# Peptides against a protein of PDB entry 5EIB: the designs that were tried, part 166

Target 1, 366 residues: chain A of PDB entry 5EIB
Amino acid sequence: VDLEPGTMDSVRSGPFGQIFRPDNFVFGQSGAGNNWAKGHYTEGAELVDSVLDVVRKESESCDCLQGFQLTHSLGGGTGSGMGTLLISKIREEYPDRIMNTFSVMPSPKVSDTVVEPYNATLSVHQLVENTDETYCIDNEALYDICFRTLKLTTPTYGDLNHLVSATMSGVTTCLRFPGQLNADLRKLAVNMVPFPRLHFFMPGFAPLTSRGSQQYRALTVPELTQQMFDSKNMMAACDPRHGRYLTVAAIFRGRMSMKEVDEQMLNVQNKNSSYFVEWIPNNVKTAVCDIPPRGLKMSATFIGNSTAIQELFKRISEQFTAMFRRKAFLHWYTGEGMDEMEFTEAESNMNDLVSEYQQYQDATAD
Target 2, 366 residues: chain A of PDB entry 5EIB as posed
Amino acid sequence: VDLEPGTMDSVRSGPFGQIFRPDNFVFGQSGAGNNWAKGHYTEGAELVDSVLDVVRKESESCDCLQGFQLTHSLGGGTGSGMGTLLISKIREEYPDRIMNTFSVMPSPKVSDTVVEPYNATLSVHQLVENTDETYSIDNEALYDICFRTLKLTTPTYGDLNHLVSATMSGVTTCLRFPGQLNADLRKLAVNMVPFPRLHFFMPGFAPLTSRGSQQYRALTVPELTQQMFDSKNMMAACDPRHGRYLTVAAIFRGRMSMKEVDEQMLNVQNKNSSYFVEWIPNNVKTAVCDIPPRGLKMSATFIGNSTAIQELFKRISEQFTAMFRRKAFLHWYTGEGMDEMEFTEAESNMNDLVSEYQQYQDATAD

## One batch from the design tools (peptide; made by RFdiffusion4, then SolubleMPNN)

Design b2_p18_6_s4 (from b2_p18_6, 8 letters changed)
Fold by OpenDDE base, seed 2:
Structure b2_p18_6_s4 (fold): chain B 366 residues (1-366), chain A 18 residues (1-18)
Amino acid sequence: as target 1 above (366 residues)
Amino acid sequence: SFEYVKRKAYHYKPPKPV
């Protein structure tokens, strides 16, 4: 789905374009022009019914519909505005199904789009209310991984998208292969989301190895375990050491000892016990799939629900507030039918979310 | 203008080195 035809043509002509049904390409002509309100109330609203017709048709073809997965950006107009409109409409029609998102968070280091803080704040407001699981993917964190860990001098969107793709493949492993922990979206939500609003995840992937060191690196369970819990390996620009893990899932792939995985997972929890909440029992889940990703002997994917994610929301809130106090560009949103109240409500809800994360960070077992 | 923001966004510049 896109509000621009050129994106769909690029996907269709791409190396994997043939895996999608032609009838499932739904696109507009005008685009959202980085305006959330165009995505949500005007251009996106004109297209949404055509998307919902496709969603219904594909849902009816499912023997067992678990839910929906949306991949979108929060800085743009289409991914943020129309994406959250679609989430809302799908939630209204399928209230008992899981809504899962891969949400690319805007970073001022990566994009010069001035209105991204508005689009992100308005999107986060919708995600808090209408999603069950949201993987927070920060382009800044991806860039830092590419530069610092992968030793890429000039990271490209191709390099960033490769990390996203590897992570998406990792977190969906349990859904795609039988006999795994978190074998469905609902079980993942039950294991990862102790409080309904606190459903924002920090993803990570291992191994991440520079081209120059690949030939010298042995892939071992201890090294994968150490890397996935490293703050520098998080794909959200938050330091887990500044918060506490509510829940964690680790998905190992490849031929390895289950015993060794369990030992290393226990060791990393014990070494980092101060960074876990004590009042959530069995808050670390481990899965092992014998099927490695293509081109690797083994991998591990990390999913963290951490109170440190509040750093991401605080950053967005600070940027939002600095623009909103000046009423900068508000007329572009209000001109599409938005009220200034919607901005204040979205800011308030995001600040409430930050306060909730802080409350649970400071909570002790009584 | 809204077009100015559009033109800046369509030029997906790779992440600037921080």
Scores: peptide ipSAE 0.000, ipTM 0.376, DockQ to the pose 0.018
Fold by OpenDDE base, seed 4:
Parts: sequence; structure tokens; C-alpha cells
Structure b2_p18_6_s4 (fold): chain B 366 residues (1-366), chain A 18 residues (1-18)
Amino acid sequence: as target 1 above (366 residues)
Amino acid sequence: SFEYVKRKAYHYKPPKPV
């Protein structure tokens, strides 16, 4: 789905374009112009019914519908505005199904789109209420990984999208291979989301290795475990040492010893015990899939529900507040039928979410 | 202008890796 045809043409002409049904390409002509309100109230609202018709048709063809997975950006008007409209409409029609998102967070290091903090804040407000689980894929973190860790002097969207694809492949491993932990979306939510509003995940991937170093690195279970818990391997620009883990899932892929994995996972928990809440028993889950990712002998994927995710929301909130106090570009949103009050409600709800994370960070076992 | 913000976002598509 897109409000612009050019993205659909790029997918259709791509190496995997033939795996999608032609009738499942729903697109507009005008685009959202990086305006959440165009995506949510005008251009997106004109297209949403055509998308819902396709969603219904595909849902009816499922033997067992678990839920929905949306991949979208929160900086752009289509992914943010139309994406959140679509989530709301799907939630209304399928209230008992899991809503999962891969939400790409904006960064001024990656895009010069000045209104991205508005689009992100308005989107987060919707995601808090209408999703069950959200993977926060932060363009800030992706850029920093590409530049600092991978030693790419000029990171491209191709480089960022490679990290996104590795992360998405990692977190969906348990859904795609039988006999794994969190084998369905509902079990993932039950294990990862102790409080309904606190469903924003910090993903991480190991190994992250520069092209020049790939040939010389023997990957071991201890090295994967250490890298997976390193803040530099997180796909969200948060330091887990500034918060506490509510829940963690670790997904190892490749041929390795289960005993060695369990020993290393115990060691990393003990070493980092101050960064876990003590009042959630058995809050670390481990899975091992014997099938490695393409091009690697082994990998580890991290899913963290951490109170440190508030750093990401604070960054967006600070940028939002700095523009909103100046009434910068508001007329572009209000001109599409949006109320100025929706900005203040979205800011308030995101600040409440930050306060909730802080409350659970400071909570002790009585 | 909103068109300027749109144009900047469109042009900052890093070139597709050939």
C-alpha cells in the first residue's frame, strides 16, 4: 500500500515482485507529502476502504488468522497517517486479532523532513492505543550502526534497509519455523508485554560486522550473546543501561549447543542483573533455531521490552515541543481537517507513556 | 513550503545501490 505509485512500481519490478498478487497493490496518485493529516484524514481516508477490501479478502482466505503485521515509517505522511488510520480500522473490524507493527522512527540524521516529529508523535499516540506489539526500528540507531559500527562513510537507504531486513527476519524466526518459543503473535504478546500500553520493543541483531572484517571473525555463542546485549547492536537509539528490562527474548539461529546458549544467557543476565526488574519472574526467554539466516553460520536476535525506550520518545517529544511552541507548519495539518487539540493530546499521551516507563523502572519488589 | 519539505524528502532518497 502507498499513496504514491512509484513505490509499488519499485516493488513490482524488484526480485520478489512476483510473490505479491497484482490485485493486492493498492496505491494513490497524490501522496501524503510528509503530512500525517493527509495520510489520516484526506488522501489516506479516500484509499482506506480499498485497502480494507483487500484485507478482508486475504483474511477470509486464511485457515487461521492470528493477526496483522504492518511495516511503516512514522516520519512520512503515508506510513504515519494512513498506516495509523489502517490500524484503527482493522482494530475496529478485528478486535480479537493481534496488531503487530514494525515502526521506523524518524531521525534528523537520515532525513531533512522538518515535520517528522509531528508525524511521529501523532503516530505514537495511535500506536499506544491500537497496537499489541510494536518493534521500534529507529533510523537514528540504524544510521549510527552503519556509520560507527559498519564503517560506512555515507550510509544509504539500502544499508539501513539491510539492517531492517535482518531484524525483521530475526524477530519473525519463531513464527516461521516449528517448535519455537513464541510460535504465534499472541504468545509473543503474553511473554513480552506485562502491561498493555508498554508494548514497544527495542530490537537488536548480532553479528554486526563491517564488510572488511567479515572474513576474519569466527562467530561464537559467547560473542553473539555479548553483542546482542551491547547498546551498539540495538536498532533503537536507547542505552539499556539507563533503564530496566521488563522482558527479553533472545533468538539464536544456526547449529550451536543449547547448553552453551543457556550458560551464556545465564551469565549475561547475572552480569547485567541491575538492568532487569526483579519483580517479573522468568522475564528472559531463549529460543534456538537450527536454521541460520542467509549468508551467516549463526546469528542472535534480541527483543527487549525496556524502560530505556523512553529515551527514544523523549527525543521525539523534545523535537515536537520545539516546533509546536512556534506553531511551525500547523496550518498544513489543520488545513487537511485536523484539530490543533490532537497535537496536544498526542504530546500528552506520549509524555504519560514516558512517565509509565519511569514508574516501572523505579518500582522495587516489596 | 510543504512542497519544499516534500522535495527534500524525495531527493534524500539515497541513490539505489546499483
Scores: peptide ipSAE 0.000, ipTM 0.375, DockQ to the pose 0.018
Fold by OpenDDE base, seed 5:
Structure b2_p18_6_s4 (fold): chain B 366 residues (1-366), chain A 18 residues (1-18)
Amino acid sequence: as target 1 above (366 residues)
Amino acid sequence: SFEYVKRKAYHYKPPKPV
């Protein structure tokens, strides 16, 4: 789905264009132009019914519909505005199904789009209410991983999207292969989301290795485990050491000793015990899938529900507030039928979310 | 104009070397 036809042509002409049904390509002629309100109230609203018709058709063809997975950017107008409209409409029609998102967070390091803080804040407001689980994929963190860890001097969208794809493949492993842990979207939500509003995850993928070091790096369970829990490996620009993990899932892939995985997972929990809440029993889950990713002997994927995610929301909120106080560009949103009050409501709800994360961070097992 | 912000927005600046 897109409001711009050229993106669909790029997908169709791409190496994977044939994996999608031609009738499942729904697109507009006029893009949202990085305006959330165009995506949500005008251009996106004109297209949403055509998307819902496809969603219904595909849902009816499912033997057992678990839920929906949306991949979108929160900095743009289509992914943010139309994406959140679509989430709302799907939630209205399928209230008993899981709503999962892969939400790409904007960063000034990656984009010069001045209104990204508005689009992101307005989107987060919708995601808090209408999603069950959201993977926060932060373009700032992706850039920093590409530059610092992968040693790419000039990271590209291709490099960032490679990390996104690896992460998406990793976190969906338990859904795609036989396993005990998080075998469906509902089990994932039950294991990862102790409080309904606190459903924003920091993902991570290991191994991440620079091309120059790839030949010298051993792929071992200890090294995967160590890298997966490293703050520099988080695909959200948050330091887990500044917060506490509510829940964690670790998904190992490849032929490895389950005993060694359990030993290393116990060791990393013990080493980092101060960064876990003690009042959620069995809050670390581990899965092993014998099927490695393509081109790797083994990998590990991390899913963290941490109170440190508030750093990401604070960053967006600060940028939002600095623009909103000046009423900068508001007329572009209000001109599309949006109320100025929705900005204040979105800001308030995001600040409430930050406060909730802080409250659970400071909670003790008394 | 919204087009002016579009033109700035689509200029993927390669991230400044920090």
Scores: peptide ipSAE 0.000, ipTM 0.392, DockQ to the pose 0.017
Fold by OpenDDE base, seed 3:
Structure b2_p18_6_s4 (fold): chain B 366 residues (1-366), chain A 18 residues (1-18)
Amino acid sequence: as target 1 above (366 residues)
Amino acid sequence: SFEYVKRKAYHYKPPKPV
């Protein structure tokens, strides 16, 4: 789905274009112009029914519909505005199904789009209310991984999207291979989300190795475990050492010893015990899938629900507040039928979310 | 079960930070 036609042609001409049904390509002509309000109230609203018809058709063809998975950016107008409109409409029609998102957070290091803080804040407001689980993929963290860890001097969108793809493949492993931990979206939500509003995850993927160091790196369970829990490996720009994990899932792939995985996972929990909440027992879950990802002998994927994710929301909130106080670009949104009150509501809800994370961070076992 | 722990966690409203 896109508000621009050119993206659909790129997908069709791509190496995987044939895996999608032709009728499932829904697109507009005008684009959203990086405006959430165009995505949500005008251009996106004109297209949403056509998307919902496809969603219904695909849902009816499912033997067992678990839920929906959206991949979108929060900085742009289509992914943010139309994406959150779709989430709302799908939630209204399928209230008992899981809503899962891969939400790409904007960063000034990656994009010069001045209004990204508005689009992100307005999107987070919708995601808090209408999603059950959201993987926060932060373009700032992706850029920093590409630059610092992968030693890419000038990271590209292709380099960032490679990390996103690896992560998406990792977190969906348990859904694609029967008999694993978190074998369905509902079990994942049950294991990862202790409080309904606190459903924002920090993903991570290992191994991440620079081209120059690939020949010197062993792929071992200890090295994967160590990298997966490293703050520099988080795909959300927050330091887990500044917060506490509510829940963690680790998904190992490849031929490895389950005993070695359990030993390393216990060791890393004990070493980092101060970074876990003590009042949620057994809050770390581990899965092992014998099937490695393509091109790797083994991998590990991390999913963290941490109160440190508030650092990401604080960054967006600070940028939002600095723009909103000066009423910068508001006329672009209000001209599409938005009320200025919706900005204030979105800011308030995101600040409430930050306060909720802080409350659970400071909570002790009585 | 993790579900039992979750039920306890849902009932645990941490004190509001003062």
Scores: peptide ipSAE 0.000, ipTM 0.350, DockQ to the pose 0.036

Design b2_p18_7_s1 (from b2_p18_7, 10 letters changed)
Fold by OpenDDE base, seed 5:
Structure b2_p18_7_s1 (fold): chain B 366 residues (1-366), chain A 18 residues (1-18)
Amino acid sequence: as target 1 above (366 residues)
Amino acid sequence: SAARDEAALARARAARAA
């Protein structure tokens, strides 16, 4: 789905363009112009019914519909505005199904779009209310990984998207291979989301290795375990050491010893015990899939529900507040039918979310 | 769209380097 026709042509011409049904391409003509309001209330609103018709058709063809997965950017207008509109409409029609998102967070390091803080804040407001699970994929973290870890001097969107794809593949492993931990979206939510509003995940993927170091790196369970818990490996620009894990899932892929995995997972928890809440028993889950990802002997994917995620929301909130106080570009949104009150409500809800994370960070066992 | 995005990224890099 896109508000620009050219993106559909790009997908069709891509290496996997033929995997998608032609009738499932829904697109507009005008685009969103990086405006959340155009995506949500005007251009997107004109297109949403056509998308919902496709969603209904595909849902009816499912033997057992678990839920929905949306991949979108929060910095643009289409992914943010129309994406959250779709989430809302789907939630209304399918209230008993899981809503899962891969939400790409904007960063000034990656984009010069000045209104991204507005689009992100307005989107997060919707995600707090209408999603069950949100993987926070932060362009700032992706850029830093590309630059610092992968030693790419000039990261491209292709480089960033490679990390996104690896992460998405990792976190969906249990959904694609039978008999795994978190084999369905609802089970994932039960294991990962102890409090409904606190459903924003910090993903990570290992191994991440620079081209120059690939030949010297052994892929071992201890090394994968160490790397996936490293703050520098998080796909969200947060330091887990500044918060506490509510829940964790680790998904190992490849042929390895379950005993070794369990030993290393226990070791990393013990070494980092101060960074876990003590009042949620058995809050770390581990899965092993014998099928490695393409091109690797083994990998590990990390999913963390950490109170440190508040660092990401604080960053966005600070940027939002700095613009909103000046009413900068606000007329672009109000001109599409938005009220300034919606900005204030979105800001307030994000600040409340931050406060909730902090509350649970400071909580002790009774 | 990809070309536009890469241009935006290039501008963002330039802004950080300044």
Scores: peptide ipSAE 0.093, ipTM 0.744, DockQ to the pose 0.020; fails the geometry check
Fold by OpenDDE base, seed 2:
Formats: structure tokens, sequence, C-alpha cells
Structure b2_p18_7_s1 (fold): chain B 366 residues (1-366), chain A 18 residues (1-18)
């Protein structure tokens, strides 16, 4: 789905364009112009019914519909505005199904779109209310990983998207292969989301190795475990040492010893015990899939529900506040039928979310 | 759109280098 035809044409003409049904390409002509309001209330609203028709058709063809997975950006107009509109409409029609998102967080390091803080804040407000699970994929963190860890001097969107694809492949492993922990979206939610509003995850993937260091790297369970829990490996720009893990899932892929995995996972928890809440028992889950990802002998994917995620929301909130106080570009949104109150409500809800994370960070076992 | 995105990334990099 896109409000611009060019993106769809690129996908269709790409090496995997044939994996999608032609009738499932739904697109507009005008785009959203990086405006959440155009995505949510005007251009996107005109297209949403045609998307919902396709969603219904595909849902009816499912023998067992678990839920929905949306991949979208929060900085643009289509992914943010129309994406959250779709989430809302799908939630209304399928209230008993899981809503899962891969939400790309904007960063000034990768885009010069000045209104991204508005689009992100308005989107987060919708995600808090209408999703069950959200993987926070932060373009700032992706850029930093590409630059610092992968030693790419000039990261491209291709480089960032490679990290995203590896992460998405990792976190969906248990859904795609039988006999795994978190084998369905609901089980994942039960294990990862102790409080309904606190459903924003910090993902990570290992191994990440620079081209120059690949020849010297051994792929071992200890090294995967160490890298996976490293703050520099988080795909959300948060330091987990500044917060506490509510829940963690680790998905190992490849031929390895379950015993070694369990030992290393126990060791990393013990070494980092101060960064876990003590009042949620058995809050770390581990899965091992014997099938490695393409091109690797083994990998590990990290999913963290950490109170440190508040750093991401604080960053967005600060940027939002700085713009909103000046009413900068606000007329672009109000001109599409929005009220300023919706901005204030979105800001308030995001600040409440930050406060909730802080509350649970400071909570002690009674 | 991909070309616009790469251009935006290039501008963002330039802005950080300044």
Amino acid sequence: as target 1 above (366 residues)
Amino acid sequence: SAARDEAALARARAARAA
C-alpha cells in the first residue's frame, strides 16, 4: 500500500515483485507530502476502503488468522498517517486479533523532513491505543550501527533496510517454523507485554560484523549472546543500562547446543541483573531454531521490552515540543481538518507512556 | 521515492557534517 504509485512500481519491477498478488497492490496518485493529516484524514481516507477490501479478502482466505503485521515509517505521511488509520480500522473490524507493527522511527541523521516529530508523535498516540506489539526500529540506531559497527562511512537506505530485513526475519522465526517458543502472535504478546500500554520493543540482531573484520570473527554462542545484549547493538536508540528490562526474548538460529545457549543466557542475565526488574519472574525467554538464516551459520535475534525505550519517546517529545510551541507548520495539518487539540492529546499520551515506563523502572518488589 | 530518500539522507549527512 502506498499513496504514491512509484513505490509500488519499484516493488513490482523488483526481483521479488511476483510474490505479491497484482490485485493486492493498492496505491494512490497524490502522495501524502510527509503530512500525517493527509495520510489519516484526506488522501489516505479516500484509499483506505479499497485497502480494507483486500484485507478482508485475504483474512477470509486464512484458515486460522492470528492477526496482522504492518511495516511502516512514522516520519512520512503515508506510513504514519495512513498506516495508523489502517491500524484503527482493522482493530475496529478485528478486535480479537493481534495487531503487530514494525514501526520505523524517524531521525534527523537520515532525513531532513522537518515535520517528522509531528508525524511520529501523532503515530505513537495511535500505536499506544491500537497495537498489541510494536517493534521500534529507530533510523538513528540503524545509522549508528552501520557507521560504528559495520564501518560504513556513508550508510545508504539499502544498508539500513538490510538491518531491518534481518531483524524482521529474526523476530518472525518462531512464527515461520514449527515447535518454537512464541509460535503465534498472541503467545508473544503474553510473554513480552506485562502491561498493555508497554508494548514497544527494542529489537537487535547478531552477528553484525564489518566487512574488514569478517575474516577474524568466529560465530559462537557466547559472542552472539554478548553482542545481542550490547547497548551498541540495539536497533532503538536507547541505552538499556539507563532502564530495566521488563521482558526479553532471544531467538537463536542455527545448529548449536541448547545447553550452551541456556548457560550463556543465564550468565548474561546474572551479569546484568541490575538491568532487569526483579518482580517479573521468568521474564527472559529463549528459543532455538535449527535452521540458520540465509548466508549465516548462526544468528541471534533480540527482543527487549525495556523501560529505557522512554529515551526514544523523550527524544521525539522534545523535538515535537520545540516545534509545537512555535506552531511551526501547524497550518499544514489544520488545513487537512485537524484540530490543535489532537496534537496536545498525542503529546500528553506519549508523556504519560514515558511516565509509566519510569514508574515501572523505579518499582521494587514489595 | 528511493531517489528522494537517498537525497534526503545525503542532505541529513551534510547537515550533520556542517
Scores: peptide ipSAE 0.045, ipTM 0.702, DockQ to the pose 0.020
Fold by OpenDDE base, seed 1:
Structure b2_p18_7_s1 (fold): chain B 366 residues (1-366), chain A 18 residues (1-18)
Amino acid sequence: as target 1 above (366 residues)
Amino acid sequence: SAARDEAALARARAARAA
């Protein structure tokens, strides 16, 4: 789905374009112009019914519909505005199904789109209320990984998208292969989301290795485990050491000893015990899938529900506030029928979310 | 609220038609 035809043409002409049904390509002509309001109330609202028709058709073809997965950006107009509109409409029609998102967070390191803080804040407001699980894929973190860890001097969107694809593949492993932990979206939510509003995940992937060092690096379970818990490997620009994990899931892929995995997972938890809440029992879950990802002998994927994620929201909030105080570009949104109050409500809800994370960070076992 | 979103949508449509 897109409000511009060019993106759909790119997907269709791409190496995997044939895996999608032609009738499932729904697109507009005018785009959103990086305006959340155009995505949510005007251009997107004109297209949403056509998308919902496809969603209904595909849902009816499912033997056992678990829920929905949306991949979108929060900095643009289509992914943010129309994406959150779709989430709302799908939630209304399927209130008993899981809403899962892969939400790409904007960063000034990657994009010069000035209004991204507005689009992101307005989107987060919707995600807090209407999603059950949101993987926060932060373009700032992706850029930093590409630059520092992968030693790419000038990271491209291709480089960032490679990390996104690896992460998405990793976190969906348990859904795609039988006999795994979190084998369905609902079980994932039960294990990962102790509080309904606190459903924003910090993903991570290992191995992350520069091209120049790949040949010299042995992939071992201890190394994967260590790298997976390293703050530098988080796909959200947050330091887990500044917060506490509410819940964690680790997904190992490849032929390895389950005993070794369990030992290493226990060791890393013990080593980092100060960074876990003590009042949520059994808050770390581990899965092992014998099938490695393409091109790797083994990998580990991390899913963290950490109170440190508030750093990401604080960054967005600070950027939002700096613009909103000046009413910069606000007329672009109000001209599409938005009220200034909607901005204030979105800001307030995101700040409330930050406060909730802080509350649980400071909570002790009574 | 759904009612607010519908009202906002209606305003947006009106603004575009003008």
Scores: peptide ipSAE 0.006, ipTM 0.469, DockQ to the pose 0.556
Fold by OpenDDE base, seed 3:
Structure b2_p18_7_s1 (fold): chain B 366 residues (1-366), chain A 18 residues (1-18)
Amino acid sequence: as target 1 above (366 residues)
Amino acid sequence: SAARDEAALARARAARAA
């Protein structure tokens, strides 16, 4: 789905374009112009019913519909505005189904779109209320991984998207291969989301290896485990050491010893015990899939529900506040039928979310 | 779209380097 036709053409012409039904390509003509309000109230609102028709059709064809997965950016207008509109509409029609998102967080390191803080804040407001699980994929973190870890001097969107795709493949492993931990979206939510509003995940992937070092790297379970918990491997721009993990899931892929995985996972928890809340029992879950990802002998994917994620929201909030105080570009949004009050509500809700994370970070076992 | 994205990324990199 897109408000621009060119995106659909790119998907169709891509290596996997044929896996999608032609009728499932729903697109507009005008785009959102990086305006959340165009995505949510005007251009997106005109297209949403056509998308919902496809959603219904595909849902009816499912033998067992678990829920929905949306991949979108929060910095643009389509992914942010129309994406959150779609989430709201789907939630309304399917209230008993899981809403899962892969939400790409904007960064000024990656984009020069001035209004991204508005689009992100308005989107987060919707995600807090209408999603059950949100993987925070932060372009800030992706850029830093590409530049610092992968030693890419000039990261491209292709490089960033490679990390995203690896992570998405990793976190969906348990959904695609039967008999695993978190085999369905609801079980994942139960294991990962102890509090309904605190459903924002920090994903990570291992191995992250520069092209020049790949040939010299022996992939071992200890190395994967250590790297997976390294702050530099987090695809959200927050430091887990500045917060506490509420819950963690680790998904290992490849031929490895389950016993070794369990031992290493126990060791890393013990070494990092100060970074876990003590009042959530059994808050680390591990899965192993014997099927490695393409091109790797083994991998590990990390899903963290950490109070450190508040750093991401604080960054967005600070940028938002700096713009909103000046009423910069507000007329672009209000001109599309948006109320200025929605900005203050969105800001408030995001600040409340930050406060909630901080509260649970500071909570002790009574 | 891809060309616009790469251009935006290039501008963002340039702005950070300045």
Scores: peptide ipSAE 0.033, ipTM 0.657, DockQ to the pose 0.020

